Peptides against a protein of PDB entry 4GMN. Designs and how they scored, part 45

Target 1, 375 residues: chain A of PDB entry 4GMN
Amino acid sequence: RYANITLLALVTLASIGTDFQETLVKGNQGSRESPISAADEEWNGFDDADGDAMDVDQKSSSGEDQEEDYEEIDVKEDDEDDDDDSITSEMQADMERVVGADGTDDGDLEDLPTLRELIQTAVPQLIRLSNLPIDSDESLTIQSHALSALNNISWTISCLEFANGENANIHNAWYPTAKKIWRKTILPILEADSADLKLATQVTSLAWAVARVLHGETPTDGNPHRKFISLYHSSKQQAGGNSNSIEEPEDPFQGLGVKCIGVVGSLAHDPAPIEVNREVGVFLVTLLRQSNNVPPAEIVEALNQLFDIYGDEELACDKEVFWKDGFLKHLEEFLPKMRTLTKGIDKRTQPELRTRADEALLNLGRFVQYKKKHA

## One batch from the design tools (peptide; made by RFdiffusion4, then SolubleMPNN)

Design b1_p11_3_s4 (from b1_p11_3 with P1E R6V)
Fold by OpenDDE base, seed 1:
Structure b1_p11_3_s4 (fold): chain B 375 residues (1-375), chain A 11 residues (1-11)
Amino acid sequence: as target 1 above (375 residues)
Amino acid sequence: EAPKAVRIPAP
């Protein structure tokens, strides 16, 4: 009885975390006239104001107007208003405020009562449940559900914009809690060195969500970047040996390898210690050198992390790691391989992977060009 | 930064 109530509460909190994300995405799409698609944020380098636009005179010749009369198939939108009764009117009202909130510096979340209760009341319980002694299949199930709920909440919060002081109230409320998740949930599980790839995937997903907010301010205790790099390598060895195919997630971006890259990339941002940045940067560049044996989704994630880490030339990691360790040469040598890799992805069977690879290829070309101008 | 569309697995 108590276990079933606890499990139901954990499933409900995990659902709330997902529904909260979906509502944020819908709310952000409604307020921006132009969906800046995830494809429209091209990495352009730093805005040098003096960029002579090479006027590429594309003389495209006039091909003739064939008016094919496509019959308007009146697809009745059956408005199945599946009012997913999971989103309370209070949660929706908090979400509308999050999308419209002028970043008040007060981490009190007085205007966001549901989000406040999630962060201040629910998350501290989930941290306790995720850190229970595992002595039964029931305690393992409770831990898994607590990790799922923490994951969904943490990912939702990590999808908010915090640049330029946006959502500062939410950031300030979340930041100490995110550090607590890291120290009390992520590190203890990562240190237990469990052969459970499911648990490893859950904790790595949570670690990525937390690290997407904390970046280089993520606690460095016990060199967590090395543990995630080790987990990346260990995951590749296990997939080759046992014909218990842990079903490769249908989404190539949900793989443990991608999650490990996302965590270590996020951990390497300023103000991370230069040696942490170096070890991560060398790991990422090594994946590009070995790209013939690396899943395309991991290459896309590794490129995006390299752009985010080394996009700013004013950061200490640009001089002390990027230039000093000769990363530009490796990126240039990878350009023709990336073109081949991207062209090898079937647009029909893997449209998302192809779109993300086309974007990453475009950004790689721009990044290399930028870094060559600033050499 | 466009949120890298990390689909949270639905529960």
Scores: peptide ipSAE 0.025, ipTM 0.737, DockQ to the pose 0.053
Fold by OpenDDE base, seed 4:
Structure b1_p11_3_s4 (fold): chain B 375 residues (1-375), chain A 11 residues (1-11)
Amino acid sequence: as target 1 above (375 residues)
Amino acid sequence: EAPKAVRIPAP
């Protein structure tokens, strides 16, 4: 009886998470039906407008010496000793009030009571249920449903814009909870070294959703990037050996390999430790070099991660990893391979994969050109 | 400006 109520509650929480995603996607599609006119605005470089040097004929206008009589304005030094002591007291009182509120900036979700209850009440229970000892088929079922609910909630939140301080209240409420999911759910399951590819896919999906918000601020304890790289390689070895491999998901972007790339790419963003960034960057560049046996969806995700990680030249990872480890050469050498790969995708049978590959190819060309100008 | 990768969110 209690198990069935718990399962029904978990299914209901998982459905609420998906319904929120669908509503956010529909809301964002309604705003994105602004046609991306491919403004082939050719950025016409600055045409060097031939500066016709207009010969400004220096007409020597004879300066007539007008003796302007400098009337000596006797600036009376009025020594008004105005005691400027007054301005300092009010500005100090406002600063002391801001420092004394060690208010737990539990992101005030007063305007979002459903999301508040989801983050503050439901998610902590889901973390507990996802980390139960597996001693029965019922406990395994509860864990799977709790992971599904956490995945859907985390994925939905990861689709919100947080750039430029957007949704800061949601970010601040979610951030400590996302770190709890990472430490209490994701890491323990990754450490259990389970041969269960279904569980590995569920935890990797959840890890990607969490890492898409935390980025380089994701806890580095126990080198989780290496665990996901190992899981990537292990998943490739298993798919090659047993004809009872889990049916490849109909969506090529839902594959465990894509999810592993998405996690490790997200973990490598600034302010990730430079050695974490390097290990991930080398992994991603190695996929491009070995692309002959890599699924196109994994190449698309690996490229997108490389663009996001190394897009900013002001970041320490640009100098210390991208340039130092010679990544530009590998990206340039990959351009002709990416053109061949993208052209090999049938637009009729895989329209989404083809569109995302065409975009990744375009971005690769732009990225290589950008990096060559900033070398 | 860095080429912003237009990520289409995975559904």
Scores: peptide ipSAE 0.028, ipTM 0.707, DockQ to the pose 0.123
Fold by OpenDDE base, seed 5:
Structure b1_p11_3_s4 (fold): chain B 375 residues (1-375), chain A 11 residues (1-11)
Amino acid sequence: as target 1 above (375 residues)
Amino acid sequence: EAPKAVRIPAP
């Protein structure tokens, strides 16, 4: 009886975390109805500095418009008003405030009571439940659901912008809790050396969500980046040996390999120790060199992480790692391989993977040009 | 800026 109530509460907290995330994603999409004009703006790094647009007038020639008359298939949206009453009116009001508030710097969540209770009351219980002794299948189920709830909450918070002091109240409330999740949930599970790939995937997903907020301020105790790099390699060795395919998730971006890359990339951001940055940077660049045996989604993630880590030339890692270890040469040598990889992705069967690969290819070209100009 | 598609892990 108590176990079923605990499991129901954990499922409900996981659902709340997901619904909160979906509504934040929908809210961010609604505000960005600015048409993506393909402005040939040269990518100048992460600095929003007003750099002079060089007008390169490439007159490319008239190809004939064949008007293929696409019959509008009137897909009747069956408005199944699934009144998924999962989002309480209080949660919705907190979400509207998160999207609209100039964040006060005090870390006070007085205006965000649901988010406050999630961070201050729910998360400390979830950390406790994730760290219970495993003595039964029931204890394993409780741990898995506690990790799922922590994951969904942590991912939702990691989707907020915290740059330039945005959402500072939420950041300041979350930051000590995120460090506690890392130290009390993530590290103990990583140290237990479990062969359970499901548990490893759950903890790696949670670690990525937490590291997307903490970045280089993520606790470096016990070199967790090396544990995730080891997990990456171990996961690849297991997939190659037994024809019982762990069903690769239908979403190529939900794979354990992608999650490992996302964690270690996030851990390598400033102010990470330069040795941590170097080990991660070498790992990511090595994936590009071995790209023939690496899933396209992992290449896309590795590129995005490299752009995020080395996009700012004022950071110590630019001079001490990027330039010193000759990363530009490897990125330039990878450009023709990335073009081939991206063109090999079918837009009909894998539209998201193709879009993200086209974006990563564009950004790789711009990043290589940028770094050559600033050499 | 291209919206970095934040990968939500499916539950």
Scores: peptide ipSAE 0.025, ipTM 0.729, DockQ to the pose 0.066
Fold by OpenDDE base, seed 2:
Structure b1_p11_3_s4 (fold): chain B 375 residues (1-375), chain A 11 residues (1-11)
Amino acid sequence: as target 1 above (375 residues)
Amino acid sequence: EAPKAVRIPAP
C-alpha cells in the first residue's frame, strides 16, 4: 500500500519533469530557430562576449505567387484531445515566466513556486529514495522511478539557458542541488559497479543532465570521467556477445554509448583539471579514429563535445591539450570519413540522425578551418 | 554558436 503510493508519486514527478521539458523545448524553439547560420558564416570560435543580436534583416524577397492548387485534403485532425491534464495552470505560468524572463532578475524563486517546490521539496526526497538499500525488487523499482524523476527534472533544468547570467535565480537554486545529486546519487551508484545495464543507463542519463549545468565544476572526486569511459567500453563488449537485445533504443541518441560521451564531454569543460580534459579529449579523438566500429550517433556526439570543449582559444585546454596533443590533424583526417558516414545515413529511415550528422559535418569543416587560421 | 543539440531525453 505505501509502496504503491510512493510509486504513483514518483511516476507523477517523472511526468511533471517530462511535461515541463516538452513545454520549454516548444517555447525555446521559437527563439533558437536561429536559422542554421548560412553555409558561408565562418566559425569564429565560442566567444561568450559577442552578444551581437544578429538583426536578421528579413529582406522580404517577394517570391512570386505560384498558385499551386493544393487540394485541401480535409484531414480531419481528430483532435485527440490528449488532455494530458498533467500541466497545472501554475506550472504553465512558471514555464511562461522562465521562457519570457529577460534573465536580468537575480531574484529568488518567489515568482516560480512550482519550480521552487520541485527543487527544494521534491528533489531532496528523490535523492533519499535513490539511496535506499536495495533488498527487494520493490526497492529496486523505487530506485529506478526515483532516478527517472531526477533525470527528467535535471534534463528540464539543463535545457534552460544560463549563459550571460540568464536564469541566474534558477541556476543559483539548482547548482547546490545538482552537486548534491552528483555526490549522493550518481557517485554511489557508479561505485557499486553494478552489472545492471538498465541502472547504468539511468544513472548515466542523470549524470549527463547534471553535468550539462555543472560542466567542469562537476566534482572530480573519484575520477568519474574514467568510470564513464570504462562503462562505455564495457557496454560495447556486452552488446557484441549476447543477442539478448537490450532493445537498441529506437532513438540512436538514447544509447548508453552516446550518454557516456555526453557525460565525459560535459565534465571536460573549463575549469576541469587539464588531465581530466586530456583523458576525455584523447577518448573522443580515439572514437573518431576508430569510427568504422562506432555508431553514427556516438560520432555526432563526440564531435559536438570536441567543438564545445575546444572552441575557445583563450582556454588553457586549447594550448595544453588541443594543440599540444595534435588534435587538429585527427579532425582534418576524419573530415572525409565523416562525409562518407553522413552520406551513408538513410534520410528516410533515420531523418533526425541524418540532420544531426549533416550539422556535425558542417561544423567540423568550419572548426577545422577556424583552427587552421588560429594555429 | 554550435547548435547545442537540445537532447530530448526519452521518457
Scores: peptide ipSAE 0.026, ipTM 0.729, DockQ to the pose 0.071

Design b1_p11_4_s1 (from b1_p11_4, 8 letters changed)
Fold by OpenDDE base, seed 5:
Parts: sequence; structure tokens; C-alpha cells
Structure b1_p11_4_s1 (fold): chain B 375 residues (1-375), chain A 11 residues (1-11)
Amino acid sequence: as target 1 above (375 residues)
Amino acid sequence: SRLDLFKKKME
């Protein structure tokens, strides 16, 4: 009973997070295509695969023709009100306010009561549930659903624009909670060094969503960037061995490799420590050098992260890493490879991947020109 | 967009 109520509440929090994200995306369609596709992890519903089809071999007993007058039981179609998981009118009003809000500079969410309760009441409970001792399949299920709900909420908030002081009230309310998710949920799971690739994918997705808001202000305790780089390499080693590898997600941008690149890229933004930035930058540039063995989606994400990290010449990482470590040469040498890679993507079978690769190729050309002008 | 950022920095 309590488990089912907790599960239902976690599923409802995950659905609210998804619907809120879709609404923010629809509202934000006029601005930059953030990599939104990374949050459309379909909650593969509870496959009640344990429908043991008891093949009740109903022996055809040839019993006689009794015309039992089937009284038409007027089955009142109880209108199962499809409780369409319809965003409550209050949630819809909060979403409309978030899309239209000139944010206040304070962390006050008085005008956003649903978002306030989500951040202040729900998320702290989800953090607690994600940290339960794993001693049963029930505790593992609760952890997975708590991570899914935290992921959807964190992704939704990460789709808001926070540049130039936009949505500052939401940013200021979320920021301490995001740091708490990082320290209390993400770091402990990463330290447990679980061989569970499902759990690793969930925590990496959550880590990316959190790091997209915290950037270089993400806590550097225990060098989490190295753990995600190690996870990237481990995921590639496992995929090469057994043909029963995790079904590569239908969306090439949902892969664990893309998520690892997204996390470490986000962690390397200013004001990250220069050595963290260097280790991540070297990792990303190394992927480009090894591009023949790297999925196209990971190359697109690695390029986007490199552009976002090193796109500003005023940042310390430009002089101390980009120029010192000779990254421009590697990017220039990668241009012809990127053209070949992008042309190899079929527009009919992979239209999104092709569009994002065409954009990344165009940006790579411009970025190389920019860096040559500002050398 | 990333594209617009690099355009503005090239002007």
C-alpha cells in the first residue's frame, strides 16, 4: 500500500515534470534549440511483462444448445474520465507565468506557488528517496522513480533562460536545491561505483540537467568530471563486447555517451578550476581526433560543448587552456572530417541528427574563423 | 543562437 502510493506520487511528479518541460519548450520555440530531445526519455511504462499468459487450455466441452437469454447487462460505460494527466489549472497558470515572467532578482516564488512547492517540498523528499539503502527490489524501484522525477524537474528548469538575469527568481530558488541534488544524490551514487548501467544513465541524465544550470559552479568535490569521463570509457568498452548491450536508444542524443559529454562539458564552464577545464577540454578534443570510432551524436555534443566553453576570449580558460594546449589546430584539422561525417548522415532516416550535425559543422567553421581573427 | 554569438564576435 505505501509503496504503491509512493510509486504513484513519483510517477505523477515525473509526468508533471515532462508536461511542464513540453510547455516550456513550446513557449520557447522562438529561442535557441536547446538539446531538448535528451529529456524525452519515454517513461517506458511498467511493462506488465509478468502477464503470465496462463494458457488456460479451455477444453472445448461440447455442452448443448441452451439458448440462455443473455440479458443485455446495460454496462453503463462508466465514463472512465480519462484522468488525462492534465496539468492542473494552477500548474498551467504557473507555466504561463514562467514563460512570460520578467524574473525578480530575489529567490521569491510567491507568484509561482506550484513551482515553489515542487522545489521546496517535493525535491527534498525525492532526494531522500533517492538515498534509500538498496536492500530490496522495492527500494531499487523507489530510487529509480525518484531519480526519474528529479531528472524531469531538473531538465525542465534547465530549459529556462537564466542568461543576463532572466528568470533570476527561479534561478535563485533552484540554485541551492540543485547543489543539494548534486551533493546528496549524484555524488553518493557516483561514489558507489555501481555496475548498473540503467542507474548510471539515470544519474548521468540528472547530473547533466543540474550541471546545465550550475555550470562551473557545480561542486568539484571528488573530481566528478573524471568519474563521468571514466563512465564514458567504461560504457564504450561494454558495448564492444557482448551483443546483448543495452539497446542503443532510438534517439542517438539519449545515449549515455552523449550524456557524459554534456555533463563534463557543463562542468568545465567558467568559473570551473582551470585544471578541470583542461582535463575536460583534452577529453573533448581527443574525441574529435578519434572521430572514426565515435557516434555522430557524441561528436555534435562534443563540438557544442567546446563552442560554449571556449567561445569567450575574455575567460581565463581561453588563454590558459585553449591557446596553451593548441586546440585551434585540432579543430581546424577536424573541419574536413566533420564535413564527411555530416554528409554520411541520411536526411531521411536521421533528420534530427543531420540537422544538428549541419549546424555543428557551420558553427565549427565560424568558430575557427573567430579564433583565427582573435589570435 | 551559437551562430549569432559568433557572428556578433566576428563583426
Scores: peptide ipSAE 0.116, ipTM 0.882, DockQ to the pose 0.378
Fold by OpenDDE base, seed 3:
Structure b1_p11_4_s1 (fold): chain B 375 residues (1-375), chain A 11 residues (1-11)
Amino acid sequence: as target 1 above (375 residues)
Amino acid sequence: SRLDLFKKKME
């Protein structure tokens, strides 16, 4: 009973987070032509795998035809179209305010009561649930749903604009909570070194969402970038052995490899330690050098991360990593390979992947020209 | 967009 109520509450929180994300993404697409690929993690519903068909042995006891006149209780199916508009009118009003709000500097979410309760009341409980001892299938299920809810909330918040002090109130409210998710949920799961690829995918998605807001201010305790690089390599080794069991997500951008690249790229932004930036930059450039064996979606994400990390010449990482480690040469040598890769993507079968690859190729050409002009 | 950023930096 309590488990089912907790599960239902977690499912509801995950659903609300998805609907909120979709609406914010649709709202932001009207202002920014480049779709930030929010990972549309459609909450893959409960696989009702517990079809334990209890073979109720229908012992054919030939008991007598007592026509008990079951009064047809005309249960009027009131087709209440429960349009479970899971988005409350208060949540819609908060969304409209977030999309329209010139960032008033009041760090209090006074005008955003739903978002305030989500950050201050729901998220701290989800963090606690994600840290329960795993001693049963029920506790594992609770952890998975708590991670899904944290993922959806974190992704939704990561779709907000925080550049130039926009949404500063939301950023200031979220920032300490995001650091708490990182330290209390993400790091302990990464330290457990589980072979569970489902759990690894969930924690990596959550880590990407959190790191998209924290960037180089993400806690560097225990060198988490190395753990995600290790996870990237381990996932590729496992996929090469058992080609049958890991259903690669239908969306090439939802793959664990893309998520790992997104996390480590985000972690390497200024003001990250130069050695963290270097290790990530070398990893990303190495993927481009080995591109013949790398999925196109991972190449697109690796390029986008390299552009975001090294797109500013005023940053210390430009001189100390980009120029010092000779990254420009590797990007120039990759240009003809990227043209071949992009042309090899069928526009009919993979239209999104082709569009994102065409954009990444165009940006790579411009980025190389930019770096040559500013050398 | 990233495209516009690098375009503006090249102009």
Scores: peptide ipSAE 0.115, ipTM 0.879, DockQ to the pose 0.335
Fold by OpenDDE base, seed 4:
Structure b1_p11_4_s1 (fold): chain B 375 residues (1-375), chain A 11 residues (1-11)
Amino acid sequence: as target 1 above (375 residues)
Amino acid sequence: SRLDLFKKKME
């Protein structure tokens, strides 16, 4: 009974996240940004598995009332509040600077009570449910649904504009919660090193959604970028061996490889450590060099990430990584390969992939010219 | 858009 109620609550929260995203996407249809289709994980409804109700005979074993005196182990909650949530005065000042353009107060979602309750009440419960010990198929199902709900909420918020101080109230309310999702949900699952590709795909999708808001301010503890790079390589090795092809998602942009690229690309943005930026940049450029063995969707995502990371010459990563490691040469050498790759995509069978590849090719030409002008 | 960003940076 409790399991079914928890499951129904998680389903409902996941659906609210999806409906909210659809509403935002419909509202934002004025801006021609390609709908990041990543949120159209349609909740495949419960197939009514005809669960043959096995008549479990209620053997009324009258077990004797052993009043085991549960000694109240006064678990002193040693509130080791490791208050190492010292929001550095600089992070607080940068948050205040994002707030400071429109003189609207702290992350007070007064005007958005539903979103406030979603962030402040629902998400902390979903974090707890995603971090439960897995001891049964039921606990695994609860974790999967909690991750799906967190994913849908996080993706929805990541589709808002924040770059020019837009939605600063939502950003400020979400930012600490996004860090909490990262530390309490994403990192523990990544550290468990599960061979479950479904779980890996769910956590990587969530990680991408979170990292699209946090960017280079995503916690770098334990080098999570290396874990996602390792996951990328491991996923490619498994797909090549067993003919139990996990049905390649019908959408080429929903693949685990694309999601891994999206995460590590987002993690490499300023103010990420230059070493993190370098490792990610080298990974992305290496994918372009090996493009003959890389799905076109992953190449498109890798290019987009490279443009977003290195599109600003004022950033430290431009001088210390892009120019120092000679990335321009690799991008220029990739131009003819990208033209061939893009032309090889059938417009009739894969119209979205072709459109995004044509855009990425156009941007690659412009980016190379930009970098040559600013050399 | 990324397209507009690089267009504007090339002008």
Scores: peptide ipSAE 0.118, ipTM 0.879, DockQ to the pose 0.351
Fold by OpenDDE base, seed 2:
Structure b1_p11_4_s1 (fold): chain B 375 residues (1-375), chain A 11 residues (1-11)
Amino acid sequence: as target 1 above (375 residues)
Amino acid sequence: SRLDLFKKKME
């Protein structure tokens, strides 16, 4: 009885966290829909003139218009708007305030009561539930649901802008809680060295969400970056052997490999120790060198992490790692491979992957040019 | 965006 009530509460918290994430992502996309004026700067591709225009003879086969009278099957869309109104009107109002808040108010979470209760009351209980002894399938189910709820909450908060003091009240409330999630939930699970790939994927997703806010201020005790690098390699070895394809998630960006890259990339940001930065940077650059055997989504994520880590020349890691370890050469050598990789992604079957690869390719060209100008 | 960041840093 108590277990079923706890499970129901955890499922409800996980659902609320998902709906909150989707709404914040939509709201933040709407605010980023400042019209990117498609400056269709037509990249006037160099007229390399010599390409033999093979005359593809347009044989005009006049196929006859068989008007097949498609009977409009009036499929009544039963709008089963199962509006699972899981979002309370108070939660929706808090979401609208967070999305609409001109982030200048150093105010307490007084104006965000639902978010306050989520961080201060729910998350500490979820941390406790995620750290219970696993002695039954029921306790494993409770842990999985607690991790899912923590993941959704942490991802949602990680989608907020915290640059330049934006959402400082939320950041200040979340920061100590994020460190608690890391120390009390993530590290113990990573230390248990479970062969459970589902649990590993859940904890790695949570770790990425937490590390996206904490960056280089994520606790480095026990070198967790090495554990995630090891997990990356272990996941590749298992996927190659057992035809029990854990169905690679339909979304290539939800894979354990991408999540591992996202975690270690986030951990390597300033003010991370230079040796942590170096080990992560070498790992990421090594993925680019071995790109023929690496999923495109992992390459996209590895590039994005490299850009975020080494995009600032004023940081100690630029001189001590990027330049010292010769990363520019590896990025330049990868540029033609990235063009081939990106062109090999079908826009019809993998539109998101193609778009993100096109962006990563464009950024790689710009990043290489930037680094050459500032050498 | 990352795109805008590198554009601005190249100007």
Scores: peptide ipSAE 0.115, ipTM 0.879, DockQ to the pose 0.385

